# Ledger of designs, part 41: peptides against a protein of PDB entry 5HOI

Target 1, 351 residues: chain A of PDB entry 5HOI
Amino acid sequence: FRYMPFSPAGTPFGFTDRRYLTMNEVGYVSTVKNSEQYSITVSFFDVGRFREYHFEDLFGYDLCFLNEKGTLFGQSKTGQIQYRPHDSIHSNWTKIIPLQAGERITSVAATPVRVIVGTSLGYFRSFNQFGVPFAVEKTSPIVALTAQNYRVFSVHYSQFHGLSYSLSELGTSSKRYYKRECPLPMSLPNINSDMKKDANLDYYNFNPMGIKSLFFSSYGDPCIFGSDNTLLLLSKWRSPEESKWLPILDSNMEIWKMSGGKETTDIHVWPLALAYDTLNCILVKGKHIWPEFPLPLPSEMEIRMPVFVKSKLLEENKAILNKKNEIGADTEAEEGEEDKEIQIPVSMAAE

## One batch from the design tools (peptide; made by RFdiffusion4, then SolubleMPNN)

Design b1_p10_8_s4 (from b1_p10_8, 4 letters changed)
Fold by OpenDDE base, seed 1:
Structure b1_p10_8_s4 (fold): chain B 351 residues (1-351), chain A 10 residues (1-10)
Amino acid sequence: as target 1 above (351 residues)
Amino acid sequence: SSRLAQLINS
């Protein structure tokens, strides 16, 4: 296992000179490699509210977090971080995070009020929006971070215990835990089955945890989207005993339903955010599970608990077809019927 | 959604 720099919905370079450092509901950050330098562009979906900007990156930032007020950049190996407000009224600031030998920054997060840095040794560093440090805490190794306002959702990895999560609030005087290193019931990428496709190996090398993104919902609930393409939401996190992960969307099942029950291997959901009852996402068509350039327009997908079993629906539809063929023995079998869309019951069809 | 139907049928 290698600790890799994680950013929400970040993409690998693949065979290209460009990638997305991060993307969410606010926008997308791209980097282009120019010899030994990088050119970074911060783009927005709401072009009326924000103006796109770019800058030359001499450090090779491999970590990014975008919010409505600014962009946080990080370099995983050197420990350099930079915060760039979107508004020119506020100054950019740069800081070096002290790293031990072999330590990496694994994730960064920023809100309008907090900056968070997580490392491969489990150093959790908190700052205000001006880069003034609050605290350093030692946790289990951090593999992913997201934050909303004062709240931080952190994902941790142990070789012995697998994935865990914490949910904390970074007040002015102290850190409060709602959840502290609790088991995270997310499926890890299956190296043996999924690595038969070279494109999956490239993505696994970029993101070995398979966490495509993590965010807070519009209601302030922690969300995570793994390699299984299932959106998990942490429900009732304010009540320690009642808190549970809900699989609120199986995106593979939704793609399958919308395809009329056809097996599609070239359509992928790339998660951005959860706004109310809709997953904001990029629909990707192609060999890669991640969006390429240019970025497609975001799509909305309604959240639905995966109550239906695909195999059972296929069996029920086969049984209906066989009964129709037994009744229709006198009408010429038009050979063209192999491509019959599976009639998904109206209660299961996304309108 | 109409966009996914377009992506599937393209």
Scores: peptide ipSAE 0.037, ipTM 0.803, DockQ to the pose 0.591
Fold by OpenDDE base, seed 3:
Structure b1_p10_8_s4 (fold): chain B 351 residues (1-351), chain A 10 residues (1-10)
Amino acid sequence: as target 1 above (351 residues)
Amino acid sequence: SSRLAQLINS
């Protein structure tokens, strides 16, 4: 196993000189490789609120986190981090995170009030928005981070225990845990089944955990979107005994429903954020499961628990068709190729 | 619905 730098909804280079370092509801950060340097662009979906900006990256930033106030960059190998406010009022700052031999920064997160750095050795480093350190904590190896305000959602990996998660609040004087290294019921990528397509191997080499993104919902609930394309939400996290992961969206099932029950293998959901009851996402068409350039406009997908089984819906539709044919045997109904649209129950049609 | 329909039909 190799710890790779993770950023929310980051994409691999593939066969190109370009990739997205990160993307979310605020915008997207792209990097272009130019010989030994990189050209970074920070772009926004709300072009009226934010101005796109660009800079030359001499360090080769491979970690990124975008929020409404700034962008955090990190270099996994050197330990360099840079915070760039979107406004010109606040100054950029750079810091080197001390790394042990073989240690990597695996993930970074930033809010308007906190900067968090996680490492392959499980060093959890917290800073304020100005890069002033608060604490260093030793945890299980960190593979992913996200943060909202003072809250941090961290994903940990152990070779013995698999994935775990923590949910913490970074107050001024202390860290509070709501959840501490609890089992994360997310499926890991299956190398044997999923790697039959070269594009999946490229993505696996970029992101061995298959975590496409993790974020906080608009309500402040931790969300994670894995390689199984299921959105998990941590419900009732304020009550440790009642806390549970809810599969609030099977995006493959939703694509299948929205396609009229056609098996599509070239449409992919790329998660950005959960806003209220909708997954903000990029709908990707093509060989790659990640968005290429230019970035398609975001789409909304209504959250729905996967209660229905494809086989039952197909059997019910066959039974309806057979009943129509039994009733139609007495009338010379022309064999019009009535489009085999699966009648999805009207209550489940997303407008 | 509309954008996915466009993607399926493209």
Scores: peptide ipSAE 0.036, ipTM 0.796, DockQ to the pose 0.562; fails the geometry check
Fold by OpenDDE base, seed 4:
Structure b1_p10_8_s4 (fold): chain B 351 residues (1-351), chain A 10 residues (1-10)
Amino acid sequence: as target 1 above (351 residues)
Amino acid sequence: SSRLAQLINS
C-alpha cells in the first residue's frame, strides 16, 4: 500500500495529458500537462455566479479542494499549498507545510473559514481562511478530508485497523470530536477481482482506497462514496450511541433498474454532492469509471436504500409475464428470454 | 432519468 494524494471526485490522467483535480456541486478543477508545467482551470456549474479562471502551475499541484469562496491547491511531495479566492477582493496566499522524510500531504480541505491539511503520518494541520495556523494534531494516517463550515470529516487508514473516520468541529479555541477514529464500514477495492481490467488498475494506482468522493450533505451529514458505488451517510452523529452508517444509495442497482434490468458495464456514477434526497453526479459512459473531457452536465439520482434483491425482481417479472402469456394464448413465444425489459415497479423507478 | 436512458440507448 502507498499513500496517494486524494481530492474529492478527482480523476487520474490515464493515457491523457489532462485530468480533474477535484469536482463537486460548485464546479470542477482541471489540469493539463504542458511540458514541465501545468495549466489549471477552475470552472463552475453556476456560470452566472462565478467566472471561470485559469493559471499556470509551476509546482504540479496534485491536491485540490473547491468551495464557494475559493480553491485550495496542494503539492503532496513538496508540502506547498495555495489558496486562491474566486473573487479579486481577497489575495492569494501560499504556504509550505513542513513534511518529514517520506511524509506526503494526502488530502486538503477548505471552507470559507478553515483550511485543513492531512498527511500520510497522521499530521492534521488546521488554519483559518488566511493561512494562519490554529493547531497541529497527530492522528492515524489521513487518507481523505472534506469540510463544511467548521466541521471536518476525515478518513484514516491503518495497516492494522483498516479504515476509520473522525468527525470534528474546529472552533476558535479548540477542536471538538463528535467521532474520533471510529471504524468506517466501507469496502476497499478488491485487488484480485478488479485488477483484471487495465482501467481499474490505473484507477487503483491513482486511488488505492477507492474513495471516489466524500462530502457533507446539505443537512451537514458526512457522506462517502466508495469503489462499491454505494453512498454511505453517517446518521445521528450528534448522538454517539445512535450514530450509524446508512447505505442510502446503491448506484449500480439504480443503473440496473434504469436499464430495464440489463447489465450495463459501461455506465458509471461519479458522485459530486448530496443535496436533500438527490445525489448530484456525473453519469459516465465508457471504459473508464471516471468522467473524461468535456465534462458531461451533472445528473440527479434519487437516494434509495438498497432493500430490493435483483433475483426477486426478476422472478416477479417472470411471473407477471407468464400470467400475461396465459391470458393471451396465440402470440408466438419465440423471442429470446434475455431481451425482455424488466418492468420495475413505479415506486422503485427513479423519476 | 431521461439522461441515463439516453446514455443506455446511445
Scores: peptide ipSAE 0.039, ipTM 0.809, DockQ to the pose 0.542
Fold by OpenDDE base, seed 2:
Parts: sequence; C-alpha cells; structure tokens
Structure b1_p10_8_s4 (fold): chain B 351 residues (1-351), chain A 10 residues (1-10)
Amino acid sequence: as target 1 above (351 residues)
Amino acid sequence: SSRLAQLINS
C-alpha cells in the first residue's frame, strides 16, 4: 500500500498530460504538464460570480481543494502549500509544512476560515485562512480530508483497522470531536474483480482507497462516495449514539433505472456535491470512470435509498407483461419481448 | 433525466 495524494473528485492523468486536481459544486481545477512545469487553471461553474484564472506551477501541485473564496494547493512530497484567493484583493500565501522522512501530505482542505493539512503519518495541522497555525495533532494516518466552515471530515487508514473517520470542529481555542476515529463502513476497491480492466488499475494506482470524493452536504452532513459508486451520508452525527451511515444513493442502480433497465458499462457517475436532495455530478460516458476534457456540464441525480433489487423489478415487470398479454390475448401484435423498457414506478423514475 | 437519456442514446 502507498499513501497517495488525495483531492476531492481529482482525476488521474491517464495517458494524457492533463488532469483535474479537484472538482466540486464551485468549479474544477485542471493542471496541464508542460515539460518540467505545470499550467493550472481554476474554472468555475458560475461564470457570472467567478472569473476563471490560470498560473504557472513550478512545484507540481498534486493536492488541491477548491472553495467559494479560494483554492488551496499542496505538494505531497515537498510539503509546500499555497492558498490563492479568487479575489485579487487578497494576497496569495505560501508555506512549507515540515515533513519527516517518508512523510507525505495526503490531503488538504480549505474553508473561508480554516486550512487543514493531513499527512501519511497522521499529523493533522490546522491554520486560519491566512496560514497562521493553530495546532498540530497526531492521529491515525490521514488519507482524505474535507471541510465546511469550521467542521472537518477526515478519513484515516490503518493496515490493522482499515478505514476510520473523524468529524471535528475547529474553534478558535479548541478542537471538538463529534466522532473520533470511528469505523468507516466503506468498501475498499476489490483488486481481484475490478482490475481486469486496465482503466480500473490506473485509477486504483492513483487512488488506492477508491474514494472518488468526500464533501459536506448543503445541510452540513459528511458524505463519501467510494469505488462501489454508493453515496454514504453520516446521519445524526450530533448524537454519537444515534449516528449512522446511510446509503442514500446507489448510482449504478439509478443509471440502470434511468436506462430502462439496460445494463450500461460505459456510463459513470462522478460526484461533485450533495445539494439538498440531489447529487450534483458529472455523467461520464466512456471507458474511464472519470471525466476527461472538456468537462461535461454537471447533472443532478435525485438521492434514493437502494431498496430495490434488479432481479425483483425484472420479475415483477415480466409478471405484469404476462398478465397484460393474458387479458389482451385478442390483439396479434407480436412486438418482440426482449427490448421492452422496464416500467420503473414513476415515483422511482428520476425526472 | 434528459441528459442521461441523451448519453444513453448517443
């Protein structure tokens, strides 16, 4: 196992010289490799609110976090971080994070009020938006971070205990834990089954945890989207005894439903954010499970708990068709059986 | 709905 730099919805280079460093509901950050340097572009979905900007990256930033006020960049090996406000009124700042031998920055997060750096040795470093340090804490190895306002959702990995998560609030004077290194019931990528396709191996090498993204919902609930394409939401996190992970969307099941029950192997959901009851995502068509260039416009997918099994829906539809044919026996229309679109109940059809 | 239908039918 190797700790890889993680950024929310970041994509690999694949066979190209370009990738997305991160993307979310605000926008997308791309990097293009130009010999020994990189050209970074920060693009936005709301072009009326934000202006796209670019700069030359001499450091090779491999970590990124985008928010409404700025972009945090990090270099996993050197420990360099840079915060770039979107507004030119505020100055960029750069800092070197001290790293031990073999330590890597594994994830970074930024809100308008906090900057967080997590490392492969489990150093959790917190700063304000100006790069003034608050604290350093030693945790289990951090593999992913996201943050909203003062709250931080961290994912940890131990070879002995697997995945865990923490939910904390970074006040001015103290860190509060709502959850501290609790088990995370997310499936890891299955190397043996899924890696028969080269594209899955490339993605696994880029992201061994298979965490496509993690974010806070618009309601401030921690969300994670794994390699199984299931969106998990942490419900009732304010009540430690009542807190649970809810599978609020099986995106593979939703694609199958929206296709009229056709098995599609070339359509993929790439998660951006959860806004109210909709997953903001990129629908990707092709061999790669991640978006290529140019970036397709975002799509909305309504959240639905996976309560249906494909086989039962197929059996129920066959039973309905057979009953209709028994009642309608007098009309000779031999319309071929195989391609009949599965009538998914309208309450289950996404608009 | 419409965009996924376009992707499936394209």
Scores: peptide ipSAE 0.036, ipTM 0.795, DockQ to the pose 0.525; fails the geometry check

## One batch from the design tools (peptide; made by RFdiffusion4, then SolubleMPNN)

Design b1_p11_1_s1 (from b1_p11_1, 6 letters changed)
Fold by OpenDDE base, seed 4:
Structure b1_p11_1_s1 (fold): chain B 351 residues (1-351), chain A 11 residues (1-11)
Amino acid sequence: as target 1 above (351 residues)
Amino acid sequence: MSAAEMIKELL
């Protein structure tokens, strides 16, 4: 196993000279290879609120986190981080994170009030928005980070224990844990099934955990979207005994429903954020499970607990079709069986 | 745009 730099909804280069470093509800950060350099562009969905900006990257930033106030960049190997405010009110700052031999920055996160750096050795480093350090903590190896306000959702990996997560609050004086290295019930990529397609191998080499993204919901609940295309939400995390992961969306099932029951193998959900009861996402058509360029417009997918079994829906639709055919048996027989859209029950159809 | 509308455009 190799620790790879993770950024929320980041994409690989693949066979291209460009990729997304990160994307979320605020916008998207792209990087383009220019010989030995990179050009980074920070783009926004709300073009009225924010102005797109670009700069030359001489360091080869491979980590990124975008928030409403700025962009945090990191270089996984050198330990360089840079924070760039979107406005001119605050100056850019750069810092070198001390790394041990073979240590990598694996993830970075930034809020308007905190900067967090996680490493392959499990160093958790916290800073304020100006790069002033608060603390260094030794945890299990960090593979992903996200943060909202003072809260941090961290994903950890151990070869012995698999995936775990922590939920913490970075106050002014101390770190509080709501959850500390608890088991994360996320499915890992299945090397034998998923690697049969070259496109999946490229993505697996880029992101071996298959974490497409992680974020906090608009309600401040930790969310994670894995390689199984299931959105998990951590419910009741304030009550340690009641806290549970909820599979709030099976995006493959929702694509199948919205396609009229067609087996679509070329439509993919790329998660951005969870706002209220809707997953903000990019719908990707093609061989790659990640968005290419230009970025498609975001779409909203309503969260739905995966209560329905595809086989039952197929049986119910066959039973409805058979009843319609028994009632309609007096009119012409010739319309072929293959193109009949699966009628989703109205209670399951998005309005 | 809803995901359902976008999927209809992608089909």
Scores: peptide ipSAE 0.340, ipTM 0.911, DockQ to the pose 0.881
Fold by OpenDDE base, seed 3:
Structure b1_p11_1_s1 (fold): chain B 351 residues (1-351), chain A 11 residues (1-11)
Amino acid sequence: as target 1 above (351 residues)
Amino acid sequence: MSAAEMIKELL
């Protein structure tokens, strides 16, 4: 196993000189290889609120986190981090994170009030928005980070224990844990099933955990989207005994429903954020499971717990069609090729 | 745009 640099919804280069470093509800950060240099562009979905900017990257930043106030960059091998405010009022700052031999920065996160750095050795480093350090904590190896306000969702990996997660709050005086290295019930990528297509091999080499993204919902609940295309939400995390992961969306099932039951093996969900009851995502058409260039417009997908089995819906629709054909045998009504959209019962939309 | 509308355009 190799610890790879992770950023939320980051894409591989593949066979191209460009990739997304990160994307979320605020925008997307792209990098282009220019010989020995990189050109980074920070783009926004709300073009009225934010101005796109670019800069030359001499360091080869491979980690990124975007928020409403700025962008955090990191270089996994050198330990360099840079915070760039979106406004010109606040100055950029750069720091070098001290790394041990073989240690890598594996993930970075930034909020308007905190900067977090996680490493392959499990060093959790916290800073304020100006880069002033608060603390260094030793945890299990960190593979992913996200943060909202003062809260941090961290994903850890152990070869012995698999995936775990922590949920913490970075106050002014102390770190509080709501969850500390608890088991994360996320499916890992199955190399034998998922890698049958060469296009997926490049992605799993880039992201061996298959974590497409992780974020906090608009309500402040930790969310994670794995290689199984299921959105997991951590419910009731304030009550340790009641806390559970909810599979709030099977995106493959929702694509199948929205396609009228067609097999759509070339449509993929790329997660950005959870806003209320809607997954903000990029719908990707093609061989690659990640968005290419240019970035498609974001779409909203309603969250729905996967209570229904695809086979039952197909059987019910066949039974309805057969009953219509048995009743319709007495009336020679015209063969209008009305596209037989699978009527999904409306009762599934309103809970 | 809803995901349902965009899926119809991608089909």
Scores: peptide ipSAE 0.338, ipTM 0.911, DockQ to the pose 0.918
Fold by OpenDDE base, seed 5:
Structure b1_p11_1_s1 (fold): chain B 351 residues (1-351), chain A 11 residues (1-11)
Amino acid sequence: as target 1 above (351 residues)
Amino acid sequence: MSAAEMIKELL
């Protein structure tokens, strides 16, 4: 196992000189490799609220986090971080995070009020938006971070314990835990099944945990989207005893429903954010599970608890079709083998 | 655009 730099919805280079460092509901950050240099572009979905900007990256930033006020960059090996406000009123700042031998920055997060750095040795470093340090804490090895306001959702990995998560609040004087290194019931990538498609191997080499993204919902609930394409939401996290992970969307099931029950192998959900009851995502068509260039427009997918089983729906629809054929036997209409769209029950059709 | 509409365009 190797700790790789994680950024929310970041993409690999693949066979190209360009990739997305991160993307979310605010926008997307791309990097292009030009010989020994990189050119970074910060783009926004709301072009009326924000102005796209670019800069030359001499450091090779491989970590990124975008928020409504700025972009945090990091270099996993050197420990360099840079915060760039979107507004010209505030200055950029750069810092070097001290790293031990073989330690890497594995994830960075930024809110309008906090900057967080997590490492492969489990150093959790917190700063304000101006890069003033608050604290350094030693945790289990950090593999992913996201943050909203003062709250931080951290994912940890241990070779002995697998995935765990923490939910914390970074006050001015103290860190509060709502959850501290609790088991995370996320499926890890299945190397033997999922990697049989060469196109996915590059992604799993880039992101061994298969965490496509993690974010806070609009309600402030921690969300994680794994390699199984299931969106997990942490419900009732304010009540430690009542807190549970809810599988609020199986995106493969929703694609299958929306396709009329066709087995699609070339349509993929790329998660951006959860706004109310809708997953903001990029729908990707192709061999790669990640978006290429240019970036497709975002789509909204309604969240639905996976209460239905494909096999049962297929059996029920076969039974309905067989009953229709038994009643309709008197009309010799040679209606060809048109791929009969599976009648999804009207209660499951999105209005 | 809804995901359902975009999936229909992608099929």
Scores: peptide ipSAE 0.332, ipTM 0.909, DockQ to the pose 0.871
Fold by OpenDDE base, seed 2:
Structure b1_p11_1_s1 (fold): chain B 351 residues (1-351), chain A 11 residues (1-11)
Amino acid sequence: as target 1 above (351 residues)
Amino acid sequence: MSAAEMIKELL
């Protein structure tokens, strides 16, 4: 197994010279290969609040985290990190993270108050927003990080124990754990079933854990979106005994419903953020499960617990149709093969 | 834009 650099909602290059380093509710960071250098663009969804900017990257940043105040970049192999405030009044800073032989930065996260670096050896490094170090902790190998304010959601991987997660708060005086290396009930990519489609192979080579994104909800709950296209939310994390992962959205099921029950294999959800009860996402049409260029506009998908079974909805629609035919049997209405859209219960039509 | 509206445009 090789630890790969992870960034939230980052895309592979595929067969192109360009990719998204990261994207979330704030915006998207793209990089374009230009010979031995890269051109990085930091773009925003709220163009009234933020100004797009670009710069030349001579280091080949392969890690990125975007927040409302700046962008953190990292180079997984060299250990270089750079923080770039969006405001030109604030100075950029660069730091080299000391790496052992074979160690890689696997993920970075930044909030307006903290910078976090995770490594393939499980070094968890914390800094303030100015790059002043707080602490170094040794954990299980880190594969993904996200952060909101002082809170950090970290995903760990062990060959012996699989996926685990931690939820911590990086106060001024100490690190507090709410959860520490607890089992993460996320499905890993099923190499044998999904790799029959060449388009998925490139993505799994880029992201072998299949973590499309992880973020905190607007309420401050840890969320993770895996290769199974299920959004998991960590509920009741303040009470260790009550804490549980909730599958709050099966995006494949929701696409199927919103398509009138059509089997769509070329529409994909790319997660950005969870704002209130709505998944902010990019809907991707095509062979690749990730957005290409130009980036489509974000869409809002209402969260819904996956309590419906396709077979039951099909049976209920057949029963409704049979009842309509029993009531309508006195009027010779011609057998038009109307592609009978599955009547999704009105309570499931997003207004 | 809702995901439902966007899906109708993508179908």
Scores: peptide ipSAE 0.336, ipTM 0.910, DockQ to the pose 0.888

